# Ledger of designs, part 111: peptides against a protein of PDB entry 6D0Y

Target 1, 225 residues: chain A of PDB entry 6D0Y
Amino acid sequence: ETEDHLESLICKVGEKSACSLESNLEGLAGVLEADLPNYKSKILRLLCTVARLLPEKLTIYTTLVGLLNARNYNFGGEFVEAMIRQLKESLKANNYNEAVYLVRFLSDLVNCHVIAAPSMVAMFENFVSVTQEEDVPQVRRDWYVYAFLSSLPWVGKELYEKKDAEMDRIFANTESYLKRRQKTHVPMLQVWTADKPHPQEEYLDCLWAQIQKLKKDRWQERHIL

## One batch from the design tools (peptide; made by RFdiffusion4, then SolubleMPNN)

Design b2_p20_1_s1 (from b2_p20_1, 12 letters changed)
Fold by OpenDDE base, seed 5:
Structure b2_p20_1_s1 (fold): chain B 225 residues (1-225), chain A 20 residues (1-20)
Amino acid sequence: as target 1 above (225 residues)
Amino acid sequence: SEEVKKAVEEMLAEVEKELS
C-alpha cells in the first residue's frame, strides 16, 4: 500500500459497503498490520489524527485499534502513549474540548481491550483528585469531574465489573464535591431541552443524576413506552 | 446507554463554549 492509499482506507472505513462493518474493520486491521514494517509512523499518525478529528467515528476507530492491538500489541501500546501525550498537550494548551473527547476515546479503548480497567480507574482517580486542589479555578475542578462522569456511559460497566470498590470511592468523592461546589447558572450550561430527563438543572448536577440512574440500572437503559 | 451518551454529547458542545 502507498501512504496515500493508507490514508484513504483509514479515513473511509465505516462508510457504505457491501460487507459488514466488522468485516471491513478486520480487513483493514490486517492491511495495517502488514504495512506496519514499512509505514508504522505514518499509520500511527493517521490513527491519532482520525481519532481526534472524526468524533462521529469514535467507536469505529476504537474498534479498529482494538483489532490492531490484538494483532500487534506493541503498536497498541505506542498508540495509547501517543494519545496520552496528545491529551497532556491539549490540557496544557487549555483545549478542553479536545481533551474531554480524548478521555472518552481512551475510555472506550478499555472496552476494546486496549487499555486495562485498572489503568483507567487510576486515571479517573487522578481526575477526581483535582477537586481537592487549592487556589485553582472551580472550572478546572468541574472539568475533571465532567471528564470522568461523561466517560462513564462508555466504560462504567467494565470498570465496575473489575474495580467496584475503587469506583465506589471515586463516586463518593465526586458526590462530596458536587454537594459543596458553587452552582453555575449560565443558561448554556443547563439542560433545557424537553428530550432531556432533567430540564433546568445545572449541567454537572444533571449529569450526575443521569449517571446515578445509569449505575442503578446496571449501566443499561430502561425502555419505556 | 445511547440516550445518556447523546445527552453527554450535547452537554459537551455547550460546555466547550464556556470553557473555550
Scores: peptide ipSAE 0.015, ipTM 0.529, DockQ to the pose 0.022
Fold by OpenDDE base, seed 2:
Structure b2_p20_1_s1 (fold): chain B 225 residues (1-225), chain A 20 residues (1-20)
Amino acid sequence: as target 1 above (225 residues)
Amino acid sequence: SEEVKKAVEEMLAEVEKELS
């Protein structure tokens, strides 16, 4: 495979094909594995780029990374590290929309066995623990809660299957915070911007309600949240 | 796994810094 061809394969995966998506992903993982000795850096960069820039293909690329990780564990680790670096970069650039998406992406990597469930639980524990911090802006607390809740559609089932007690604790703390936090009502029609890195007031409560319902339904979605 | 955990922890530290 040539470098340009690899780019094409990675970018176009999941598009119209005569074969199943699963088959295509498995095939691509095999191709990428075989080409790692020659194109490791390029493949890593490409995967990071598409993971970040093509949110509509989130599950496609997390699955691909999962398949590749199963073939090459070290590469999977390097990919996660690269994604963490990208997350840091997005935060530095005040791109909190991208940041929360990256958290969601990392969350879905748990389902793909790239990130261990305990690690993700620990991350969410740390997120929610921010709500207990004093002398910090509420916007910061809200963002961490949002990052947690908005990621649960992608990882809640797995985490509850493996760490139900810990997750219940996180939920209890989240609920407590949402009940006691101050509210400044802003219409949900406004868009989250870089200078306002927190969800709109009504949105957090709405999101919480939806997540609780999702949990009650054993994480079976009727529609994309 | 431990390496990933460490990376996540580092990420959290960065988030703490940026949103503080």
Scores: peptide ipSAE 0.032, ipTM 0.683, DockQ to the pose 0.017; fails the geometry check
Fold by OpenDDE base, seed 3:
Structure b2_p20_1_s1 (fold): chain B 225 residues (1-225), chain A 20 residues (1-20)
Amino acid sequence: as target 1 above (225 residues)
Amino acid sequence: SEEVKKAVEEMLAEVEKELS
């Protein structure tokens, strides 16, 4: 495959086809694996790009990466590293919406057996531990809690199945923080944008309530959050 | 927020080591 053709294949995966999505993904994974010796860097860049720019295809690309990881473990690792780098770059650019999405993407990679559950738990432990830091802005605490909670719809079930005790501890710490944090009620709902990289206070409380309900329902969504 | 960015960047360095 030429580089241009690979780009087309990766960008168009999941579109209308006579074959099932699963079959197409398996086929694409095979094509990409075969071309890794010649186009690894290009493929890596392409996958990172579509992962961050096409959030509507999150599960498609996490699944694809999962298939590639099963075929080539080293590539899977390199992809995760690249995504972490992208997450750092997003934060540097004050792109907090992309940052939280990337955390969600990484979370779904746990379901695809790319990232181990203990590693993701450790990440979330680190996130929530920020709430216990002294002499730091609340905006920092809030963002980490938001990033954690916003990702649970994609990975909460898996993490509770494997690390229930640790997750319960994280939840307890989160609840404690949410009860004691200072609330600044704004009349209008504010979108978390680059100029205001802080979630609406009510939104965080609402998100917590939604996650609590999801947890109670054993992580089976009755409706899209 | 520059403070948030710095703090998150430092944390992400640890996450990168854990996840990769």
Scores: peptide ipSAE 0.028, ipTM 0.603, DockQ to the pose 0.015
Fold by OpenDDE base, seed 1:
Structure b2_p20_1_s1 (fold): chain B 225 residues (1-225), chain A 20 residues (1-20)
Amino acid sequence: as target 1 above (225 residues)
Amino acid sequence: SEEVKKAVEEMLAEVEKELS
């Protein structure tokens, strides 16, 4: 296959077809595996690109990577490394939107057995540890807490099933920080949506409340109103 | 269903304004 053809296949996966999504993903994983000897760099770049530019297909591409990882473990590792590099680049470029989506993507890769739960826990420990940094803007501390909390809808269940003690420690540290941080009342940092459970609340406090509710409901979103 | 995920996405834009 040509590079252009691979791009087309990767970008169009998940679109309606005569076959099931699962079948299409398995087929594509097989095609990509076969082409790795000739197009590894291209495939890595393409998958990284769609991971960060097509958030609406997050679960499709995490599943694809999971299937490919099962076929070629080395490639899975290289992909994760590439994603981590991209995350670092996004942070350096102050592209926080991309950074958050990448963290979400990595989080969902835990569910796809590409990233081990302990590794993700370690990442979140590192994020929450930023709250202990001195002589840094609070917005930096807030963002890493946000990145942690905002990823839990995708991986919280898995992490609590396997690393409950570690997660409880992270939660305790998060709660402690949220209690002692300076509150901001700038509208852009508040949730004003009337249909949300905590309208007009500071964004991190609101998110914390939502995550606490999600945790209480055993990470079943259907219980959240 | 997926209310928290949607809420996170909505809040992200506001957070980014502060970080930029």
Scores: peptide ipSAE 0.018, ipTM 0.535, DockQ to the pose 0.020

Design b2_p20_1_s2 (from b2_p20_1, 14 letters changed)
Fold by OpenDDE base, seed 1:
Structure b2_p20_1_s2 (fold): chain B 225 residues (1-225), chain A 20 residues (1-20)
Amino acid sequence: as target 1 above (225 residues)
Amino acid sequence: SEEVKKAVEEMLKEVNEELS
């Protein structure tokens, strides 16, 4: 494959095809693997780029990376490292939208067997530990808690299946922080609690309630529509 | 489903406003 053709293949994967998505992803993974000796850097950059810029294809690209990781373990590691670097850069640039998305992307990579569950737990432990930092704005503490909680819809089930005790500790620390933080009024999310109405709450409290319900429901999402 | 995930994404807008 030519370099330009690889870009096209990567960008267009998951679009309408006569073949199944799984088949297309397997095929693409094979093509990419074969071209790694010649185009490793380019392929790495392309995958990082589409992962960041095409959030609508999150599961497609996490799956692709998972398949490629199974074929070439070293590449999977390098990809994760690149994504972590990008996360750090996003934070430095105050691009919090991209940052939280990258955390979600990394979270889903756990499901694709690219990132080990213990590693993700460790990351979330680090996030929640920010709540203990002194002389920092609350918004910083809130963001890391948000990044943690907002990623659980993607990976909470897997993490609790593998590291329930550690997750419970993180939850306890999160709950403790939420009880003592200052609150601002924001609209409530009621996706999981629509059938059980409750008063308006601050956004993190609301998210916490949603996640608690999700956890109670064994991480099975309830469909309202 | 994607319902909860979409709700989280909507909530992100509020968070980003506070961080900006």
Scores: peptide ipSAE 0.019, ipTM 0.546, DockQ to the pose 0.020
Fold by OpenDDE base, seed 2:
Structure b2_p20_1_s2 (fold): chain B 225 residues (1-225), chain A 20 residues (1-20)
Amino acid sequence: as target 1 above (225 residues)
Amino acid sequence: SEEVKKAVEEMLKEVNEELS
């Protein structure tokens, strides 16, 4: 495969095809694996780029990376390292849009067996630990809690299946923080109940309630709708 | 949970506005 062709294949995966998405992803993973000896750096860069710039294809690319990681474990690790570096850069640049997305992307990589559950738990522990920082704006504390909570729809089930005790500690710390923080009401979409809409409430409190409901329903959507 | 994920996307805008 040529570099240009690889770029096309990676960018267009998930588009209309006579084959299933799963089949296409397996096929692409095979192609990429075969071309790693010649185009490893290019493939790595391409995957990192599309992972960041095409959020609508989050699950497609996490799945692809998962499939590739199963074939080439070293590449999977290098990809994760690159994504972590990008997350750090986003945070450093105060690019919170990209940062939170990257956290969710990394979260979904746990489901794809690219990132170990303990590693993600450790990341979330670090996030929630920000709530204990002194001499920092509350907005900083709030954002990291948000980044944690907002990622749980993608990875909460997996983390509780494997690290329930650690997750409970994180939840307890989160709950404690949410109870003592200053409230700022923000209109938001609420989906934690389907019987009737709830009035507008503080965004983190609302998200917390939704996550608690999701957790109670064992992270299954059919139970919250 | 797709519905929750959609809600998260909506909330993201609001959070980012507060951070900016």
Scores: peptide ipSAE 0.018, ipTM 0.540, DockQ to the pose 0.020
Fold by OpenDDE base, seed 3:
Structure b2_p20_1_s2 (fold): chain B 225 residues (1-225), chain A 20 residues (1-20)
Amino acid sequence: as target 1 above (225 residues)
Amino acid sequence: SEEVKKAVEEMLKEVNEELS
């Protein structure tokens, strides 16, 4: 019964209430903290599940994990470990949509002070290093670059503030790869700017252009429509 | 979500089709 109650609380967080979202998250963090001694495994499993199944609540659950981590319990580390395991499993199973979402989730955990910026930089270095692998399909190289670039809207600012030199190297390697890769021309969704629309490009080139603009704007999107 | 984040989410469909 208590476990069912915890499940209900975790699943329903973020729903409309008389209180602010932050207040509700703080309250839930307190409830979960109190129950961790008895229900840590259950809470961990529940949070991993909702994190994967409810992508629309990404920032809600990253914030919740951040709040729990800040309460001086070793929950954040265990949660990150579980999420990394899920990422590895997704990659092995070729579940690329889940995998890229998990990378983005982990990226936002940097903003919540659950994952250190250097650790995320190291992960992205590993991703971009795949572009140097020989005798592998280009789709593999492309996916890891996509996973990197598509996560930067969530964490690029933080990483450049703390590891600008390393990030510049990753960007240089990415740019080099994008210049030499074989391109496919497919209609793409893209973000418009107030001054000039982006040209029609394949998904990686389009994303690269958007990320470059975001970087030039110091990771602020005020000039992007 | 910011506009770039929304665009990234929408691109997932196209990427998934290529990887499938």
Scores: peptide ipSAE 0.018, ipTM 0.539, DockQ to the pose 0.021
Fold by OpenDDE base, seed 5:
Structure b2_p20_1_s2 (fold): chain B 225 residues (1-225), chain A 20 residues (1-20)
Amino acid sequence: as target 1 above (225 residues)
Amino acid sequence: SEEVKKAVEEMLKEVNEELS
Protein backbone atom coordinates (compact mmCIF):
# COMPACT_ATOMS: atom_id res chain seq x y z
CA GLU B 1 0.00 0.00 0.00
CA THR B 2 1.12 3.51 -0.75
CA GLU B 3 1.00 6.15 1.95
CA ASP B 4 -1.71 8.01 0.09
CA HIS B 5 -3.77 4.87 -0.21
CA LEU B 6 -3.45 4.22 3.51
CA GLU B 7 -4.69 7.70 4.22
CA SER B 8 -7.69 7.11 2.02
CA LEU B 9 -8.51 3.80 3.67
CA ILE B 10 -8.26 5.20 7.18
CA CYS B 11 -10.32 8.28 6.40
CA LYS B 12 -13.08 6.40 4.61
CA VAL B 13 -13.61 3.54 7.04
CA GLY B 14 -17.15 3.42 8.35
CA GLU B 15 -18.66 4.96 5.26
CA LYS B 16 -21.40 3.29 3.25
CA SER B 17 -20.36 -0.13 2.05
CA ALA B 18 -21.81 -3.40 0.87
CA CYS B 19 -20.01 -5.06 3.77
CA SER B 20 -20.65 -4.73 7.48
CA LEU B 21 -18.73 -2.20 9.53
CA GLU B 22 -17.20 -5.02 11.52
CA SER B 23 -15.87 -6.72 8.43
CA ASN B 24 -14.50 -3.47 7.08
CA LEU B 25 -12.71 -2.73 10.34
CA GLU B 26 -11.20 -6.19 10.44
CA GLY B 27 -10.07 -5.82 6.87
CA LEU B 28 -8.50 -2.44 7.50
CA ALA B 29 -6.82 -3.70 10.65
CA GLY B 30 -5.25 -6.45 8.60
CA VAL B 31 -3.99 -4.02 5.99
CA LEU B 32 -2.56 -1.67 8.58
CA GLU B 33 -0.93 -4.49 10.51
CA ALA B 34 0.82 -5.66 7.39
CA ASP B 35 2.11 -2.17 6.68
CA LEU B 36 3.23 -1.27 10.21
CA PRO B 37 6.79 -2.49 9.63
CA ASN B 38 7.21 0.04 6.83
CA TYR B 39 4.74 2.79 7.70
CA LYS B 40 4.34 2.74 11.48
CA SER B 41 4.99 6.45 11.93
CA LYS B 42 2.67 7.39 9.11
CA ILE B 43 -0.13 5.14 10.33
CA LEU B 44 0.27 6.40 13.88
CA ARG B 45 0.10 9.99 12.74
CA LEU B 46 -2.91 9.33 10.53
CA LEU B 47 -4.85 7.61 13.29
CA CYS B 48 -4.07 10.38 15.75
CA THR B 49 -5.23 12.94 13.22
CA VAL B 50 -8.52 11.28 12.35
CA ALA B 51 -9.19 10.52 16.00
CA ARG B 52 -8.97 14.23 16.74
CA LEU B 53 -10.59 15.68 13.66
CA LEU B 54 -13.43 13.22 13.06
CA PRO B 55 -15.32 13.02 16.35
CA GLU B 56 -18.33 11.51 14.57
CA LYS B 57 -16.23 8.40 14.05
CA LEU B 58 -15.03 8.07 17.64
CA THR B 59 -16.18 4.48 18.15
CA ILE B 60 -14.95 3.47 14.72
CA TYR B 61 -11.41 4.55 15.41
CA THR B 62 -11.30 3.36 19.00
CA THR B 63 -12.45 -0.02 17.72
CA LEU B 64 -9.85 0.05 14.97
CA VAL B 65 -7.09 0.81 17.46
CA GLY B 66 -8.44 -1.97 19.64
CA LEU B 67 -8.27 -4.41 16.77
CA LEU B 68 -4.71 -3.38 16.00
CA ASN B 69 -3.72 -3.65 19.63
CA ALA B 70 -5.22 -7.13 19.83
CA ARG B 71 -2.78 -8.16 17.14
CA ASN B 72 0.81 -8.92 18.04
CA TYR B 73 2.20 -5.45 17.32
CA ASN B 74 2.49 -3.16 20.35
CA PHE B 75 0.73 -0.33 18.60
CA GLY B 76 -1.84 0.51 21.24
CA GLY B 77 0.69 1.79 23.73
CA GLU B 78 2.34 4.10 21.24
CA PHE B 79 -1.02 5.41 20.15
CA VAL B 80 -2.10 6.12 23.72
CA GLU B 81 1.17 7.91 24.41
CA ALA B 82 0.62 10.09 21.38
CA MET B 83 -2.93 10.87 22.45
CA ILE B 84 -1.81 11.76 25.96
CA ARG B 85 0.79 14.11 24.53
CA GLN B 86 -1.90 15.69 22.42
CA LEU B 87 -4.14 16.07 25.45
CA LYS B 88 -1.39 17.90 27.28
CA GLU B 89 -0.79 20.14 24.29
CA SER B 90 -4.49 20.90 24.02
CA LEU B 91 -4.64 21.91 27.66
CA LYS B 92 -1.59 24.13 27.30
CA ALA B 93 -3.18 25.78 24.29
CA ASN B 94 -6.48 26.24 26.17
CA ASN B 95 -8.24 24.10 23.58
CA TYR B 96 -10.74 22.67 26.01
CA ASN B 97 -13.04 21.27 23.33
CA GLU B 98 -10.31 19.05 22.00
CA ALA B 99 -9.08 18.22 25.48
CA VAL B 100 -12.40 16.92 26.77
CA TYR B 101 -12.97 14.99 23.56
CA LEU B 102 -9.59 13.34 23.93
CA VAL B 103 -10.52 12.29 27.45
CA ARG B 104 -13.68 10.67 26.10
CA PHE B 105 -11.70 9.01 23.34
CA LEU B 106 -9.27 7.59 25.86
CA SER B 107 -12.21 6.49 27.98
CA ASP B 108 -13.69 4.50 25.13
CA LEU B 109 -10.30 2.90 24.54
CA VAL B 110 -10.84 1.15 27.87
CA ASN B 111 -13.84 -0.60 26.35
CA CYS B 112 -11.67 -1.57 23.41
CA HIS B 113 -9.10 -3.14 25.74
CA VAL B 114 -6.38 -0.67 24.80
CA ILE B 115 -6.24 1.09 28.17
CA ALA B 116 -6.52 -0.82 31.42
CA ALA B 117 -9.33 0.15 33.76
CA PRO B 118 -6.95 0.92 36.65
CA SER B 119 -5.06 3.37 34.46
CA MET B 120 -8.21 5.25 33.59
CA VAL B 121 -9.24 5.29 37.24
CA ALA B 122 -5.87 6.80 38.08
CA MET B 123 -6.39 9.49 35.46
CA PHE B 124 -9.78 10.36 36.91
CA GLU B 125 -8.32 10.42 40.40
CA ASN B 126 -5.84 12.97 39.14
CA PHE B 127 -8.62 15.01 37.57
CA VAL B 128 -10.73 15.10 40.70
CA SER B 129 -7.67 15.90 42.81
CA VAL B 130 -7.55 19.26 41.03
CA THR B 131 -10.55 20.23 43.14
CA GLN B 132 -8.17 20.32 46.09
CA GLU B 133 -5.74 22.73 44.48
CA GLU B 134 -5.37 26.07 46.20
CA ASP B 135 -5.13 29.49 44.59
CA VAL B 136 -6.54 28.35 41.24
CA PRO B 137 -9.65 29.55 39.43
CA GLN B 138 -12.78 27.54 40.13
CA VAL B 139 -13.26 27.17 36.38
CA ARG B 140 -10.16 24.98 36.36
CA ARG B 141 -11.58 22.75 39.07
CA ASP B 142 -14.94 22.65 37.33
CA TRP B 143 -13.43 21.67 33.99
CA TYR B 144 -11.65 18.63 35.36
CA VAL B 145 -14.79 17.51 37.16
CA TYR B 146 -16.71 17.99 33.94
CA ALA B 147 -14.11 16.03 31.99
CA PHE B 148 -14.49 13.18 34.45
CA LEU B 149 -18.29 13.14 34.66
CA SER B 150 -18.87 13.68 30.95
CA SER B 151 -16.68 10.68 30.14
CA LEU B 152 -18.57 8.26 32.37
CA PRO B 153 -21.27 7.51 29.78
CA TRP B 154 -18.48 5.90 27.76
CA VAL B 155 -16.63 4.04 30.48
CA GLY B 156 -18.47 4.19 33.81
CA LYS B 157 -19.85 0.68 33.55
CA GLU B 158 -16.46 -0.87 32.92
CA LEU B 159 -14.75 1.10 35.67
CA TYR B 160 -17.33 0.19 38.29
CA GLU B 161 -17.18 -3.44 37.29
CA LYS B 162 -13.41 -3.46 37.76
CA LYS B 163 -12.68 -0.80 40.39
CA ASP B 164 -15.88 -0.10 42.31
CA ALA B 165 -14.22 0.91 45.57
CA GLU B 166 -11.90 3.40 43.91
CA MET B 167 -14.73 4.82 41.84
CA ASP B 168 -16.84 5.29 44.95
CA ARG B 169 -14.05 7.32 46.50
CA ILE B 170 -13.82 9.49 43.40
CA PHE B 171 -17.59 9.97 43.46
CA ALA B 172 -17.53 10.94 47.12
CA ASN B 173 -14.83 13.53 46.49
CA THR B 174 -16.74 14.84 43.49
CA GLU B 175 -19.96 15.15 45.46
CA SER B 176 -18.19 16.96 48.26
CA TYR B 177 -16.71 19.46 45.85
CA LEU B 178 -19.99 20.07 44.04
CA LYS B 179 -21.70 20.89 47.31
CA ARG B 180 -19.18 23.54 48.29
CA ARG B 181 -18.39 25.18 44.93
CA GLN B 182 -19.81 28.50 43.82
CA LYS B 183 -22.93 27.98 41.75
CA THR B 184 -23.62 29.60 38.41
CA HIS B 185 -26.92 29.90 36.59
CA VAL B 186 -26.76 27.78 33.45
CA PRO B 187 -29.79 26.23 31.78
CA MET B 188 -30.43 22.62 32.63
CA LEU B 189 -29.55 20.13 29.93
CA GLN B 190 -31.04 16.70 30.42
CA VAL B 191 -28.94 13.98 28.88
CA TRP B 192 -30.39 10.54 29.61
CA THR B 193 -33.96 10.67 30.80
CA ALA B 194 -37.00 12.86 31.23
CA ASP B 195 -39.04 10.37 33.24
CA LYS B 196 -39.39 12.82 36.09
CA PRO B 197 -39.32 16.58 36.34
CA HIS B 198 -36.03 18.23 37.21
CA PRO B 199 -35.48 21.68 38.64
CA GLN B 200 -33.27 24.10 36.81
CA GLU B 201 -29.70 23.32 37.76
CA GLU B 202 -26.20 24.49 36.99
CA TYR B 203 -24.58 22.37 34.29
CA LEU B 204 -22.32 20.43 36.65
CA ASP B 205 -25.09 19.83 39.17
CA CYS B 206 -27.37 18.67 36.39
CA LEU B 207 -24.71 16.39 34.95
CA TRP B 208 -23.99 15.00 38.40
CA ALA B 209 -27.64 14.17 38.96
CA GLN B 210 -27.87 12.44 35.61
CA ILE B 211 -24.70 10.47 36.20
CA GLN B 212 -26.03 9.38 39.58
CA LYS B 213 -29.19 8.15 37.89
CA LEU B 214 -27.17 6.41 35.21
CA LYS B 215 -25.16 4.69 37.91
CA LYS B 216 -28.34 3.66 39.69
CA ASP B 217 -29.64 2.23 36.42
CA ARG B 218 -26.45 0.18 36.14
CA TRP B 219 -25.18 2.37 33.34
CA GLN B 220 -28.05 1.49 31.04
CA GLU B 221 -29.13 4.37 28.85
CA ARG B 222 -32.78 4.86 28.02
CA HIS B 223 -33.97 5.68 24.56
CA ILE B 224 -36.68 8.28 24.28
CA LEU B 225 -38.84 8.06 21.16
CA SER A 1 -26.38 6.02 22.91
CA GLU A 2 -25.46 8.51 20.24
CA GLU A 3 -28.30 10.72 21.35
CA VAL A 4 -27.03 10.88 24.90
CA LYS A 5 -23.50 11.51 23.73
CA LYS A 6 -24.66 14.40 21.60
CA ALA A 7 -26.40 15.86 24.60
CA VAL A 8 -23.14 15.72 26.50
CA GLU A 9 -21.48 17.60 23.66
CA GLU A 10 -24.13 20.25 23.99
CA MET A 11 -23.27 20.64 27.64
CA LEU A 12 -19.65 21.06 26.63
CA LYS A 13 -20.58 24.24 24.81
CA GLU A 14 -21.88 25.70 28.04
CA VAL A 15 -18.75 24.67 29.90
CA ASN A 16 -16.52 26.28 27.32
CA GLU A 17 -18.45 29.51 27.57
CA GLU A 18 -17.68 29.57 31.27
CA LEU A 19 -14.00 28.91 30.58
CA SER A 20 -13.73 31.79 28.11
Scores: peptide ipSAE 0.018, ipTM 0.541, DockQ to the pose 0.020; fails the geometry check

Design b2_p20_1_s3 (from b2_p20_1, 13 letters changed)
Fold by OpenDDE base, seed 4:
Structure b2_p20_1_s3 (fold): chain B 225 residues (1-225), chain A 20 residues (1-20)
Amino acid sequence: as target 1 above (225 residues)
Amino acid sequence: SEEVEKAVEEMLKKVDEELA
């Protein structure tokens, strides 16, 4: 395979085909595995790029990475390291849209057996620990809580199945923070639309309520059932 | 700080769509 051909294959996976998506992903994983000795760096860069630039294909690429990780564990580790580095870079660049998406992507990698549940729990513990920082803008503390909560639809079930006690502690700390934070200084983040689950609530309170409901429903999203 | 607020607002809209 040439580098250009690999790029085409990676970018076009999941598009209309005579074969099933699962078959195509398995086939592509095999092709990529075979080409790692010659094109590891290129493949790594390509996967990182499409992962962050094509959010509509999140589950496709997490699945692909999962399949590839099963074939080559070392590459899977390098990919995760690259994604973590990208997350840090996004945060430094104040690209918070990309950053939160990357957290979701990493979260779904837990389901694909690329990231261990304890590692993701540790990451979320670090996020929620930001709420304890002093002399920082509240928006910073709020964002890390948001990044945590907004990622739970992708990984909450898995984390509670394996690390329920640790997750309960994180939830308790989150709840405590939400109760004591200032809620009136950011009016632009209030929910006013009637079609939303919790209208006329502050954004984090609304999200918290949604996550609490999701947890109560054993992490089953009814709209996808 | 203002940039974070705007970003969070935009992402919240997407999350609401996904969770609804």
Scores: peptide ipSAE 0.019, ipTM 0.495, DockQ to the pose 0.017
Fold by OpenDDE base, seed 5:
Structure b2_p20_1_s3 (fold): chain B 225 residues (1-225), chain A 20 residues (1-20)
Amino acid sequence: as target 1 above (225 residues)
Amino acid sequence: SEEVEKAVEEMLKKVDEELA
């Protein structure tokens, strides 16, 4: 395969085909595995790029990475390392839109057996620990809580199945923080969910309520956030 | 929902403004 052809294959995966998505992903994983000896750096870069730039294909590319990781564990590790580096760079550059998406992407990689559940729990513990930082803007604390909570639809089930005690601790700390934080009254940060009539709430409080409901429903989501 | 997305965008915008 040529480099340009690999790019085309990676970018177009998940598009309309006569074959199932699963079949196409398996096929692509096989192609990529075979070409890793010659094009590892290129493939790694391409996967990182599409993972970041095509959020509509999040589950497609996490699944692809999962399949590839099953074939080549070393590559999976390198990919995760690259994504973690990118997350750090995004945070350093104050690109919080990209950062939160990367957290969600990494979260779904747990479901794809690329990242171990304990590792993700540790990451979320670190995120929630930011709420304890002193002399920092509340928005920093809020963002890390947001990053944690907004990622749970992708990984909450798996984490509670594997690390329920640790997750309960994180939830308790989160709840405690949300109760004591200053509430914002900016209209745009108040959310109304059409699927569930409820009073206007600050976004984090609303998100917390939604996550609590999701947890109660055993992580079976019925509502579009 | 669209409202949630807008709220998130606004929140993230504030994050950028306060942390930049």
Scores: peptide ipSAE 0.020, ipTM 0.506, DockQ to the pose 0.016
Fold by OpenDDE base, seed 3:
Structure b2_p20_1_s3 (fold): chain B 225 residues (1-225), chain A 20 residues (1-20)
Amino acid sequence: as target 1 above (225 residues)
Amino acid sequence: SEEVEKAVEEMLKKVDEELA
């Protein structure tokens, strides 16, 4: 395969085909594995790029990475490392929109057996620990809580199955913070709708309520967040 | 929902402005 051809294959995966998506992903994983000796760096860069630029294909690319990881564990590790570096860079650059997406992507990689549950728990512990930082803007604290909570629909079930005690601690810390924080009274940050399941509430409190319900429902999502 | 998405975008904007 040429580099251009690899780019095309990676970018177009998930498009209409006579075969199932799973079959196509397995096939692509095989092709990429075979080309790793010659094009590892290129493939790595391509996967990182499409993962970032095509959020609509999140589950496609997490699944693909999962398949590749099963075939080549070293490459899977390098990919995760690259994504974590990108997350750190996004945070440093205050690109929080990209950052939250990357957290969700990494969260779904847990389901694809690429990232271990304890590692993700540790990341979320780090996020929630920001709420304990002194002399920082509340918006910083709020964002990290948001990043944590908004990622749980993708990984909450797995994390509670593997690390329930640690997750409960994180939830307790989150709840404590939400109780003591000052609520914003800016209308744009409040959800004012009669449509369930989103009550009329400050967004972060609303999200918390939704996640609590999701947890009570054993992480069986009945409503789209 | 669209309202939630808008709220998130505004929050992120505020974060960017305050932490930049």
Scores: peptide ipSAE 0.020, ipTM 0.503, DockQ to the pose 0.016
Fold by OpenDDE base, seed 2:
Structure b2_p20_1_s3 (fold): chain B 225 residues (1-225), chain A 20 residues (1-20)
Amino acid sequence: as target 1 above (225 residues)
Amino acid sequence: SEEVEKAVEEMLKKVDEELA
């Protein structure tokens, strides 16, 4: 495979095909595995790029990475590291929308057996622990809660299946924080700006309610939140 | 798995630094 061809394959996966998506992903994973010796860096860069720029294909690319990681154990780690670097860059650029999305992406990698459930739980524990920090702006606390809650549609089921007690503690702490935090009234229809890490107050409360409902429904949803 | 776990831990540190 040439670099250009690999780019085409990666970018177009999940599009209309005579074969099933599952078959296409398996096939592509095989192709990418075979080409890692020659094009590892390119493949890594491409996957990172499409992962962050094509959010509509989140599950496609997480699945692809999962399949590839199953074939090449080290690749998943390198990919995660690359995504972490991208997350850092997003935060530096005050692109908090992308940052939250990247957390969601990483969350879905748990389902794809790239990231271990305990590791993700630990991440969320750390996120929610920020709510207990003193002498920090509430915007920081709110963002971490938002990042946590926004990611649960993609990983909540898996985490509760494996770490229910820990997740319950995280939920309890989250609920406690949401009840006691200072609220400002920002209309939900207000335009979100990338440089504002603070979610709309009404949205955060609504998101909490939605996540609770999702949890009650055993993490089955008709539409992605 | 261990490598990924370390990466996740590193991510947490970086996120904290950027939001501090």
Scores: peptide ipSAE 0.025, ipTM 0.609, DockQ to the pose 0.018; fails the geometry check

